# Designs tried in a protein design run: peptides against a protein of PDB entry 6NYY. Part 57

Target 1, 212 residues: chain A of PDB entry 6NYY
Amino acid sequence: KHFEQAIERVIGGLEKKTQVLQPEEKKTVAYHEAGHAVAGWYLEHADPLLKVSIIPRGKGLGYAQYLPKEQYLYTKEQLLDRMCMTLGGRVSEEIFFGRITTGAQDDLRKVTQSAYAQIVQFGMNEKVGQISFDLPRQGDMVLEKPYSEATARLIDDEVRILINDAYKRTVALLTEKKADVEKVALLLLEKEVLDKNDMVELLGPRPFAEKS
Target 2, 212 residues: chain A of PDB entry 6NYY as posed
Amino acid sequence: KHFEQAIERVIGGLEKKTQVLQPEEKKTVAYHQAGHAVAGWYLEHADPLLKVSIIPRGKGLGYAQYLPKEQYLYTKEQLLDRMCMTLGGRVSEEIFFGRITTGAQDDLRKVTQSAYAQIVQFGMNEKVGQISFDLPRQGDMVLEKPYSEATARLIDDEVRILINDAYKRTVALLTEKKADVEKVALLLLEKEVLDKNDMVELLGPRPFAEKS

## One batch from the design tools (peptide; made by RFdiffusion4, then SolubleMPNN)

Design b2_p15_4_s4 (from b2_p15_4, 9 letters changed)
Fold by OpenDDE base, seed 2:
Order: structure tokens, then C-alpha cells, then sequence
Structure b2_p15_4_s4 (fold): chain B 212 residues (1-212), chain A 15 residues (1-15)
């Protein structure tokens, strides 16, 4: 208990007990987190869910905690499923509310970064080819791009395609699993925090064997 | 290392 709380404090920050979300905002967060949780549950290459919470911590209104794999090498398929899981919150909001919120900004940033990294660092795009360039970090002067403006446009187009493909995949998945997303969201609204056991009770065992 | 997916960081609009 104390160790988990310490990890939660380090990763999530202090519980902002003072930030009372409006009921509608709390509902939005619940469905957003449920989207991540369910996407992660039904994506083979997603990390297994450990905990999902709608209790605001630090700057986050909710979070999902996953068991990271000690993995240094990622496949294109793994990166795609990770992108889909990251889009799960935004997609859930779209499916259930017909609107999108600013809550997915960090998710979109992560997805965008992953897409660019796949294309320009890992050489995972056939059209762009086997190239690897360092992406400017936040605050680095945009050094001269080692590629032409035509290549830059191609990269931007292929990034958009990759993100859109991940988005469509996530929409298809969470539409199929819409009832499961709702079950998780409703239980989150009741309990505020769910663990893996709650998810198993609600959804059944995860359909993918956890690699021990 | 537990990766917490932080969802809904209020963009502190630094006003």
C-alpha cells in the first residue's frame, strides 16, 4: 500500500483533493479513461492494464497505469497498438458524446511524436524509406532539416496517414466494444479507481496471454 | 517502470 502510493505520487503527483470536477466533466473523464482501458485490453500488443483512475492527480484528470514491458525493441505492430491505446480516450469521447475535448491533447502529442519517430527515426515507412533523422527536441533550435521540402511534405502526409489509420482502427475497436467501454466508465464513476481484477470481473480475462 | 498514461492534463493555459 505505501509503496504503491509512493509510486503513484511520483508518477501521478499528489492527489489534488481540491479539484472538484463538475459531474459532466467527471463523466467525460470516466469515458475517456474507459476508452484507454478497453483499447489496451483488446489490443494484443498494448501493455496490460494495472490500474485506471478518474481521481485527478497533478495535472491529469484521470490516468491509466500499465505494466511496462522491459522492451528495448518495438515492432511496427506494437507501436500501432500503442498509438491506438493512446487514442482510446479521444475515440471514446467521440463515440459516446459526439464531441471531442481538450483532454486528449497530451495523447495527440504522444501519438504525433510516435508517428514522426516511426517515419523519420525508425525508417518504418516505405514511401519515405530507410531514413533516420533526429527530431528536434522541445527547445532545440530547428537545425537545418537534412532533407528537402518535398521530403518534408511527404513525411507530413505519411504521418497524417499513420495517425488516421490508428484512429480508424481505434474507432472500429471501441465501436465493437462500446458496451464494454460503457461498463468500465459506469464502474469508474462508482468506484473512481479500478484495478486489473475489476476489469477481469467486468470484461472477462484479457484475451491475450500476458508474456511472463 | 510503470508507464502512467496521463490523460487530460489540463492545459494550464498560462494566462
Amino acid sequence: as target 1 above (212 residues)
Amino acid sequence: EEELLKIAEEVDKER
Scores: peptide ipSAE 0.027, ipTM 0.620, DockQ to the pose 0.075; fails the geometry check
Fold by OpenDDE base, seed 3:
Structure b2_p15_4_s4 (fold): chain B 212 residues (1-212), chain A 15 residues (1-15)
Amino acid sequence: as target 1 above (212 residues)
Amino acid sequence: EEELLKIAEEVDKER
């Protein structure tokens, strides 16, 4: 208990017990978090869900905690499923509310960074080819890109294609599982915090064996 | 801006 609370404090900051979300905002957060949770549940290569919460912590209005796999190598398929899981909140908002919020800004940043890394660091795009270079670090002088402006445009186009493919995959998944997203969101509104056992009771066992 | 979601990763995977 004390150790989990310490980890939660380091990762999430102190629970701001003082910020009561308005009911409509709390509903938006619940469906956003449910989107992440359900996407992660039904994507084979997503990290296993440990906890999902709509209790505001630090700057976040909600969070999901996942158990990372002990792996050093990631496949293209694994990275795609992680992108889809990360898009799950935004996609849930679109499906249920027909609108998007600013709440997915960090998710979109993370997805964008992953897409660029796949193309320019890991050489995972056939059109760009087996290229690997470091992405500009924040604060490094714009190191001359080791490629032409034509290659830069190609990279940008292929990044958009990859993100759009992940987005479409997430829309298809969460549309199929729309009833499950609703169930998770409603239970979040009731309990505020769900664990893996709550998810199993609600949705049944995760369809993928967790490699222990 | 208050973000709706922060994915807490126990291991800061350098991405």
Scores: peptide ipSAE 0.019, ipTM 0.550, DockQ to the pose 0.063; fails the geometry check
Fold by OpenDDE base, seed 4:
Structure b2_p15_4_s4 (fold): chain B 212 residues (1-212), chain A 15 residues (1-15)
Amino acid sequence: as target 1 above (212 residues)
Amino acid sequence: EEELLKIAEEVDKER
């Protein structure tokens, strides 16, 4: 308990006990976090969920903690499942509320960055091919792209395709598991924090063996 | 040896 709290303080910062979410905002966050949690639960290559919370920390209104795998090499399939898990919050909001919020901006940024990295750094797209370019960092002068405008358009199109594929996969999954998302969201509204054991009690054991 | 659980916190900052 004390060790977990210490790690939680180091990673999440001090709980901003001062940000009282409005009930409707808290509901939105609960369903958003439930979307991430359930997506991560049912995606083979997602990191195991340790904790999910709707208690605001730092700049976040909610968070999920995962056990990272000590992995240096990622497959395309692993990156896709991570993208789907990251989209889980946005997709949950769409499924339950039929609206999108600003709460997914950081998730969309992460997904976008991952998609570009897969296509232009890792060579994981067949149409773009086995190329590797450094992505301009924020604040780097837009150096002349080392590729043609036609290649730039192709990259942009393939990035959108990849993100849309991940989105569709996430929609399919969370639609199938809609009742589970609801259960997690409702329990989050009651407890504000769920751990792995709460998820096991609610959903049953995770269907994928945790590689020890 | 308490394996230092490397917790990756994905803080949704806009959450």
Scores: peptide ipSAE 0.013, ipTM 0.501, DockQ to the pose 0.171; fails the geometry check
Fold by OpenDDE base, seed 1:
Structure b2_p15_4_s4 (fold): chain B 212 residues (1-212), chain A 15 residues (1-15)
Amino acid sequence: as target 1 above (212 residues)
Amino acid sequence: EEELLKIAEEVDKER
């Protein structure tokens, strides 16, 4: 408990008890976080859920915490499931509200970064081929791209395809599990914080054995 | 084992 709270403070910042979300915003956050939680629950290669919260911390309105695997090597399948989990919030908002909010901007950034990394760093795309180059960091001078404009267009197209495939997979999953997303969202609105045990009580045991 | 907690998502109001 004390160690988890210390880690939560370091990672999530101090709970801003003073920022009362409007009821509609709190509802949006609850369904957003429920989307992440449920996607992570039913995706084999997603990291195990530890905690979901709709209590604002720092600048964030909600968060999901996962137990990271001490894994240095990822498969394409693992990266896809991670992308789907990251899209879970946006997809949940779309399913339940028929609208998109700015809340998923950081998720879209992460998904975009992962897609580019898979294609241009890890060589995971057959059309682009076995290439690896460093993505420009924020503040790096745009060095001359080591590839043609045609290759740049191909990369951009394949990134969009990969993101769209992850998005469609997430839509299919959360549509199938729509009732579970609703249950998690409603429980979040009641408790504000859920742990793994709350998820087990609500959804049953996670269908994937935790590899020890 | 220091369970490294990763925050999967922070929904930032300002971004």
Scores: peptide ipSAE 0.015, ipTM 0.529, DockQ to the pose 0.144; fails the geometry check

Design b2_p15_5_s1 (from b2_p15_5, 7 letters changed)
Fold by OpenDDE base, seed 2:
Structure b2_p15_5_s1 (fold): chain B 212 residues (1-212), chain A 15 residues (1-15)
Amino acid sequence: as target 1 above (212 residues)
Amino acid sequence: DELYKEALEAYKESL
């Protein structure tokens, strides 16, 4: 209890008990978080869902908490599934509302960062090649790019391709699982917070064995 | 260039 609350405070921040979401905003958040939750549920290499909430905390209007695996090494497949899970909220909004909101901005930034890191730090793109450039740390002035303008354009193109591929994969998944996203969203609107057990009751057991 | 800047900003926020 105290440890979980501490983790929740670190991840979500303090509950903003004072921010009452409008019903339509709350609905949007519910479907957004349901998108993350369902994507994470059906992606093999996604972190297992621990909790999903539509109670505003800190800067977020909702959150999905996953059990982080202490992994220091990630495969390209693992990173792709993590990108898809991160896109799950945006994709859910598109599928259910035919519109996008600003709620996915942080998710898009995370996906962009991950895609860039895969290409320019981890050398995971064949066209760009086996390159690894250190990203400037916080406070470092980027004086010069470590690569040519031609390489910069190639990187930008390949980053877009990778993000678009992850997006398409997420659209396909959540379209297939549309009914599950709706079930989760509706239950979130009722309970405001769901745990892993609620998800198991609603969707059945996660189809992937939890790596202990 | 734009994606690099965005990724860099996102990276800085993740630290």
Scores: peptide ipSAE 0.022, ipTM 0.660, DockQ to the pose 0.227
Fold by OpenDDE base, seed 3:
Structure b2_p15_5_s1 (fold): chain B 212 residues (1-212), chain A 15 residues (1-15)
Amino acid sequence: as target 1 above (212 residues)
Amino acid sequence: DELYKEALEAYKESL
């Protein structure tokens, strides 16, 4: 109890018990978080879901907690599934509401960072080539990019392609699993917090064996 | 460019 509360305080900050979400905002958050949860459930290389909540904490209107895998090396496929999971909230909003909100800004930033790192840090794009450039460190004046303007344009194009591919994959998945997203969202609106057991009861066991 | 700037900002916030 005390240790879990301490971890929750470090990750989510103090529950602002005082911010009551409007019903429509709460609904949007529930479907957003359900999108993340369901994407993570059905993507093999996504981190296992531990908890999903629509209770506002700190600056976030909702959150999902995952069990990180103890791994230092990631494949391109693993990074793609992580991108898809991160896009799950935005995609859910699009599927159910036909509109997008500002709630996915941090998710889009994470996806953009991951896509950029795959191309310019990990050399995972064949068109750009096996290049590795260090991202500017905090405090380094970004004076000059270590590559030409032509290379910069190529990188930007390939980043967009990678993000769009992840987005399309997420749309396909959550469209197939639309009923599951709705079940999770409705249960979130009722319970406000779901754990792994709630997800198993609702959706059945996760299709992928958790590497213990 | 814009994507690089966004990625850099995201990186700085992740530190």
Scores: peptide ipSAE 0.023, ipTM 0.667, DockQ to the pose 0.227
Fold by OpenDDE base, seed 4:
Structure b2_p15_5_s1 (fold): chain B 212 residues (1-212), chain A 15 residues (1-15)
Amino acid sequence: as target 1 above (212 residues)
Amino acid sequence: DELYKEALEAYKESL
């Protein structure tokens, strides 16, 4: 309890109990968070879901909390599954509502950052090659890029390809699991907060063993 | 260029 609350405070800040979502907004958030939750449930390298909530916290209208793995080294496959999980909210909105909301902006930024880091920092792209450029630190004037305009265009193209691949993977997954996303969303609308046990009761056991 | 800026902004927010 105290440890979970501490993690909740670090991740979500204080609950803004004063922010009342409109019913349609609440529905959108429920399906968005259900998308994250279900994607995380069925992706092997995603972090295990601890909690999902549609109660607004800080600047977020909802949140999903995951058990972070104490891992310093990530594979390309692990990073892809994490990207897919992060895209789960937006993809859910697309599948159920056929529209994009501003709610996924932070997720898109995270995915963009991850994709860029994989290609430019970690050398995980064959076309760009085994290069590593340090991203400008906070406060560094973005002076000249450490690479040519041709390389910049190549990087931009490969970043888009990687994000699109993650998006397509997420669309395929959540389309297959559409009924599960709906079940989670509907239960979120009732309970506002779900934990791992609620997810197990609803979806069955997570198909991947938690690495101890 | 645009993706670089977006990634940079996201990176700065993650620090």
Scores: peptide ipSAE 0.024, ipTM 0.662, DockQ to the pose 0.230; fails the geometry check
Fold by OpenDDE base, seed 1:
Structure b2_p15_5_s1 (fold): chain B 212 residues (1-212), chain A 15 residues (1-15)
Amino acid sequence: as target 1 above (212 residues)
Amino acid sequence: DELYKEALEAYKESL
C-alpha cells in the first residue's frame, strides 16, 4: 500500500481533482491507457500491470502503473516488448479514432530514447555494430561527435527502423486484441481506475506466468 | 529512466 502509493506519486504525481476532462478527451485517454494495458498484458517481457487510471495526475491525463522490476540487464526482446507497450496508447488511438493526439508525445520520446540507446549504447544493432558511445550528460557541451556523419545517418536510419518495427508489432497485437482494448477502455470510462484483478476478470489470467 | 533521458538529450543535440 504505502510503496504502491509512493510509486503512484512518482509516476502520476498528485491527482489534479480540479482538472475535468471533456467527455471526448476522457474517451481518448481511456482508449490510450487501454492500449498500454492490453499491450502490457499480452507481451511476455512487458512489466506486469498493477494499475491503470484515467484520472488526470500532474501533467498526464492518465497513466499505467506497472510492477517495478529490479532488473538491471535487459535483452533485446525485453526492450522491444517494452517499446511496444509504450506505443500501445498511440496505436490504440489510431485503431479506434483514426487520428493521433499530442498525448503520446512522452511515449514517443521514451521509445525514441530506448531505440537510440539500444543502437549506440548497448550495441544491439548489427549494421551499426557492437559500439557503445557515452552519451553526453545534461550540461556537457557536445563539442565533437564520437562518430562520422555517415555513422550518424546510419544511426538515425536504424533508430527509425527499430521504432517502425515496434510500431508494426504493436499494431498487429492490438488489432488482434481490439475487442479486449475496447472492453478495458469501456470499463475505464466507468471505474476510472482498474487494477490487476479487474484485468483478470475482464481478460482472463495473464497468459504469462509471473516469474517468481 | 535517466539513461534514456541522457540518450534523448544527446540524440536531440546530435540532430
Scores: peptide ipSAE 0.021, ipTM 0.597, DockQ to the pose 0.088

Design b2_p15_5_s2 (from b2_p15_5, 7 letters changed)
Fold by OpenDDE base, seed 3:
Structure b2_p15_5_s2 (fold): chain B 212 residues (1-212), chain A 15 residues (1-15)
Amino acid sequence: as target 1 above (212 residues)
Amino acid sequence: DELYEEAKKAYEESL
């Protein structure tokens, strides 16, 4: 009990019990978080879901907590699935509401950072080549890019392609699993917090053997 | 769930 509260305080900040989401906002958050949860459930290389919540914490309106794998090396496929999971919230909003909200800003930032890292740090793009450059740190004056403006444009184009591919993959997945996203969202609206056991009861066992 | 307990341990060790 005390430890879970401590983890929750570190990750989510103090539950501001004071900000009651409006019913429509709560619904949006529930479908957003359900999108993350379902994408993570059906993507092999996504981190296992531990907890999903629509209770506002700190600056977040909802959150999904995942078990990080003790993994130091990531494949391109693993990074793609992680990108898809991260896009799951935005994609769910699009599928169910036909609109996008500002709630996915941090997700889009994370996906963008991952895509750039894959291309310019990990050399995972054939068109750009096996290059590895440090991304500008927040606050470093981007003095000189170690590559030409032509290379910069190529990088930007390939980043967009990678993100769009991840987005399309997520749309396909969550469209196929639309009924599951709705089940999770509705249960979130009822319980406000779901754990792995709730997901197993609702959707059945995760189709991928969690490496115990 | 051993994975949950391991994750809990890893998180405890990271704090």
Scores: peptide ipSAE 0.000, ipTM 0.389, DockQ to the pose 0.022
Fold by OpenDDE base, seed 1:
Structure b2_p15_5_s2 (fold): chain B 212 residues (1-212), chain A 15 residues (1-15)
Amino acid sequence: as target 1 above (212 residues)
Amino acid sequence: DELYEEAKKAYEESL
């Protein structure tokens, strides 16, 4: 309880009780968060869902919390499932509303960052090769790229391919589980906050054994 | 890896 609340404060900030979402915005957020939740539920290497909320906190309109794994090493497969879970909100909005909202901007930023890290830091791309270099941080002078313009173009192309593959995987999953996304979204609109037990009651037990 | 931690943090913050 206290640890979860501390994580909630760090991730979501303080609940802005004063920001009432418009009904249509609240619906969009519910389906967005349901997309994350369902993707995380059915992806083996996604972090286990702890809590999903459509109560506005800080600058966010909703959030999903996952059990932090004390994992320092990730496989390419694990990173892909994490990317798919991150895209789950955007994909849900596309499936149900056929539109793009600004709510997915932070998710797309995170997915882009993960894709770049996989290719240029972790050496996980065969075309780019086993290279590792630090990405410029915000505020670092754009030091000369340690690679050619041709390599830069190759990196950009391979990042797009990786993101598109993750996107297609997420579309396939959430299309298959469309009814589950809707169930979660509707329950979110009713309860505003769901936990793991609510998800088990709604969807059944998560199909992946929690590795102890 | 600081970028992974930043990406993880960014992911956790986007959720």
Scores: peptide ipSAE 0.019, ipTM 0.550, DockQ to the pose 0.059; fails the geometry check
Fold by OpenDDE base, seed 5:
Structure b2_p15_5_s2 (fold): chain B 212 residues (1-212), chain A 15 residues (1-15)
Amino acid sequence: as target 1 above (212 residues)
Amino acid sequence: DELYEEAKKAYEESL
């Protein structure tokens, strides 16, 4: 209890008990978080959620606590599934509401960063090739890119392709699992916080062996 | 939904 609360405080910040979500906003957040949760549940290489919450914390309207993995090496497949899980919130909103909100801005940023890193840092794209460049840090002077404008365009195109592929994969998954997303969302609206046991009760055991 | 079918195909090809 105290340790979980401490981790929650560190990851989620102080619960701003003062931010009351409107019922429609709360519903949107519930389906958003359910999208993340279900994507993480059914993607082999994604990290499943330990806790899902629609209680506003800090700047977030909801939060998901992932199983921390001390993993230093990621495969392309692992990175793709992580991207899909990150897109799960946005995709859930689209599937259920036919609209997207600004709530996924941080998720989109993470996905974009991951896609660029795969292509320009990890050399995971065949068209761009086995290159590794440092991504400009926020606040670094935009030093001249060590590649041509043609290469820059190629990188941008391949980043879009990668993100779109992850998006399509997520749409397919969450559409197939639409009923499960709804179950999770409805239970979130009732309990406000779900743990791994709640997910097992709703969805059954995760279809992948727990990586020891 | 045409979007679903296209996405499903892409998902199946990705697995």
Scores: peptide ipSAE 0.019, ipTM 0.483, DockQ to the pose 0.036
Fold by OpenDDE base, seed 4:
Structure b2_p15_5_s2 (fold): chain B 212 residues (1-212), chain A 15 residues (1-15)
Amino acid sequence: as target 1 above (212 residues)
Amino acid sequence: DELYEEAKKAYEESL
């Protein structure tokens, strides 16, 4: 309890008790968060769900909170599953509503950052090669890119490919699990907050062993 | 270029 609350404060900030979502917005958020939750549930290398909520928090209209892992090294497969989980909200909106909202903007930024880092910092792309460039930090006047314009174009192309692959993987998963996304979304609309036990009751045990 | 700027922004916001 205290540990979960501490993590909750660090990740989500204080709940904005004063913001009331309109019914349609609440529905959109419920399906968005359900997409994250279900993607995280069925992706082996995704972080296990701690809590999912449609209660507005900070700048977000909802949040999915996962168990923190003290992990310093990530595989390409782990990063892909994390990208897919991050795309789960947008993909859910597409599947159920056939439209995108501004709610996924932060998720898209995170996915873009991760994809870029994999290619230009971690050397995880065969076409770009074993290169590593530091991303500009806040306050760094990046006047010039540390690579040629041709390399920049290649990087942009490969980043798009990686994101699109993650998106397609997420679409495939959440389409297969569409009924599960619906169940989670509907329960979110009722309870506003779900935990791991709620997910187990709805979906059964997570199909992956918890790495101790 | 566009993706670089987006990634930069996301990275800065993550710090």
Scores: peptide ipSAE 0.021, ipTM 0.620, DockQ to the pose 0.209; fails the geometry check

Design b2_p15_5_s3 (from b2_p15_5, 6 letters changed)
Fold by OpenDDE base, seed 1:
Structure b2_p15_5_s3 (fold): chain B 212 residues (1-212), chain A 15 residues (1-15)
Amino acid sequence: as target 1 above (212 residues)
Amino acid sequence: DELYEEALRAYEESL
């Protein structure tokens, strides 16, 4: 309880009980968060869902909270599933509404950052090679890139390929599980907050054994 | 990796 509340405050900030979402916005958020939740439920290497909420917090309109694993090493497969889970909200909106909202901008930023990190920091791309460059931090004057313009173009192309592959994987998954996304979204609209038990009741047990 | 932690934090914040 106290630990969950602390994590919830760090992730979601303080509940802005005063921000009433319009019904259409609330619906969009519910389907967005349902996309994250369902993607996380059916992706083996995604972090286990702890909580999903459509209650506005801080600057966010909703959130999904996952059990943080004290994991310092990630495989390419794990990073891909995390990217897919991050894209779950955007993909859900596309499947159900056929539109792009500003709500997915932060998700796309995170996916982009992860893709760059995989390629230029972790050496996970065969075309770029086993290189490791520090990505400039936000606010660092990028004085000189440690690689050629040709390498920069190659990196950009491979980042796009990786993101597109993750996107297609997420579309395939959430299309298959479309009815489950809708069930979760509808229940979110009713309860505003769902936990792992609500998900089990709605979808059945998560198909992956929780590594104890 | 600080960037991975930042990316993870950013991911957690966007959820």
Scores: peptide ipSAE 0.019, ipTM 0.588, DockQ to the pose 0.060; fails the geometry check
Fold by OpenDDE base, seed 2:
Structure b2_p15_5_s3 (fold): chain B 212 residues (1-212), chain A 15 residues (1-15)
Amino acid sequence: as target 1 above (212 residues)
Amino acid sequence: DELYEEALRAYEESL
């Protein structure tokens, strides 16, 4: 209650400065957020959805709020489902509009960062092997790569494969659940904000037990 | 609370 109210106040304070989206942009955002929400709903290792909104906030045109897991260790399967959930917005736009927008740029960046981290920090790729290198933070000049150019090419190839696999998985999921994405998007256009209860009423209970 | 706010910020920055 107090935490939700604090979030609502921080959220409500940001809502007052937001530009009114054009109807077509609002529709795009609704389907984008619905894609994230539905992907998260039907992926076992995705974080549970708490709230989804198409009310612009700061730099974001919409958002889906998930219950963060207090988890320090992630499996490869968990990271894949998180990548798929992150791709859900972009995939939804492709399925429903046959086009992509700049709204997914940050999602693609996150997916790319996750893929690189899996391969070069966590050693989760068999071809690259059990290696761990520090990835430069945004703005750090990469002075020297701790690996050869051949290894760099291999990493880039394996990152692309991993992202493409996550993308294909997300396309398959949201194509199967296309009607659910549309239901969520249409309800978002009506209510602008959905909570977990709205999702349960619309889609039924989430197929996976919430780990407390 | 801090992890939630960080996750929320990370999500709001991504969407």
Scores: peptide ipSAE 0.016, ipTM 0.552, DockQ to the pose 0.042; fails the geometry check
Fold by OpenDDE base, seed 4:
Structure b2_p15_5_s3 (fold): chain B 212 residues (1-212), chain A 15 residues (1-15)
Amino acid sequence: as target 1 above (212 residues)
Amino acid sequence: DELYEEALRAYEESL
């Protein structure tokens, strides 16, 4: 309990108890967070769900918190599943509402960063090759890219391909699990906060063994 | 270029 609360404070900040979401906004957030939760539940290499909430924290209108793994090395497959989990909110909104909201902006940034890092830092793309470029740090005046314009275009194309592949995978998953997303979203609207036990009650045991 | 800038922004925010 105390440790979980400490992690919640570090990751989510203080709950803004004063921020009241409009009913339609609350609904959107519920389905968004349900998308993250369900994607994380059914992706093998995603982190196990700890908590999902539609209570606004910090700058976010909702959050999904996952169990941190003390892992220093990630496979391409693990990074893909993490990208899919991150896209789960936006994909859920698209499936249920046929529209995109600004709520997924931070998720898109994270996905973009991950995709870029995979290609230009980790050398995980065959077309770009086994290259590694340091990303500019905060405060570095990036006057010039460390690669040619042709390479820049190639990187941009491959980043888009990777993100689109992750997006398509997420769409396929959440479309298959659409009823589960609905169940989670509806329960979120009732309880505002769900934990792992709530998810087990709704969806059954997570189909992947927690690697201890 | 656009994706690079987006990635940079995301990276900066992750720090």
Scores: peptide ipSAE 0.021, ipTM 0.616, DockQ to the pose 0.212; fails the geometry check
Fold by OpenDDE base, seed 5:
Structure b2_p15_5_s3 (fold): chain B 212 residues (1-212), chain A 15 residues (1-15)
Amino acid sequence: as target 1 above (212 residues)
Amino acid sequence: DELYEEALRAYEESL
């Protein structure tokens, strides 16, 4: 309880009790968060969901909390599933509303950063090769890239491919699980906060054995 | 890797 609340405070920030979402915005957030939650539920390498909320906190309109794995090494498959989970909100909005909102900007940024890191830092792309370059930090003058313009173009292309693959995978998953996304979203609109037990009640046990 | 941690934190914050 106290540890979960501490994690909630760190991830969600202070509950902005003062921000009342309009009903349509609240609906959008509910489906967005349901998308994250359901994607995380059905992706093997995603972190297990602990809590999902549509109560505005800090800068977020909603949030999902996952049990972080104390993991220092990530596989390409794990990073892909994490990307898919991150895209789950955006994909849910697309599936249910046929529109894209600005609410997924941070998700897209995270996915983009992950894709670049996989390709240029972790050497996880066969076409680019086993290279590792430091990504420009926010505020660093983009000095000369340590690679050719041809390599830069290749990196950009492979980043787009990786993101698109993650996006397509997420679309396929959430389309298959569309009814589950709706169940979660509707219950979020009612309860505003769901925990793992609520998710088990709605969706059944997570299909992946909890790694002890 | 600070960038991975930042990306991971950014991911966790987007959730």
Scores: peptide ipSAE 0.019, ipTM 0.594, DockQ to the pose 0.060; fails the geometry check

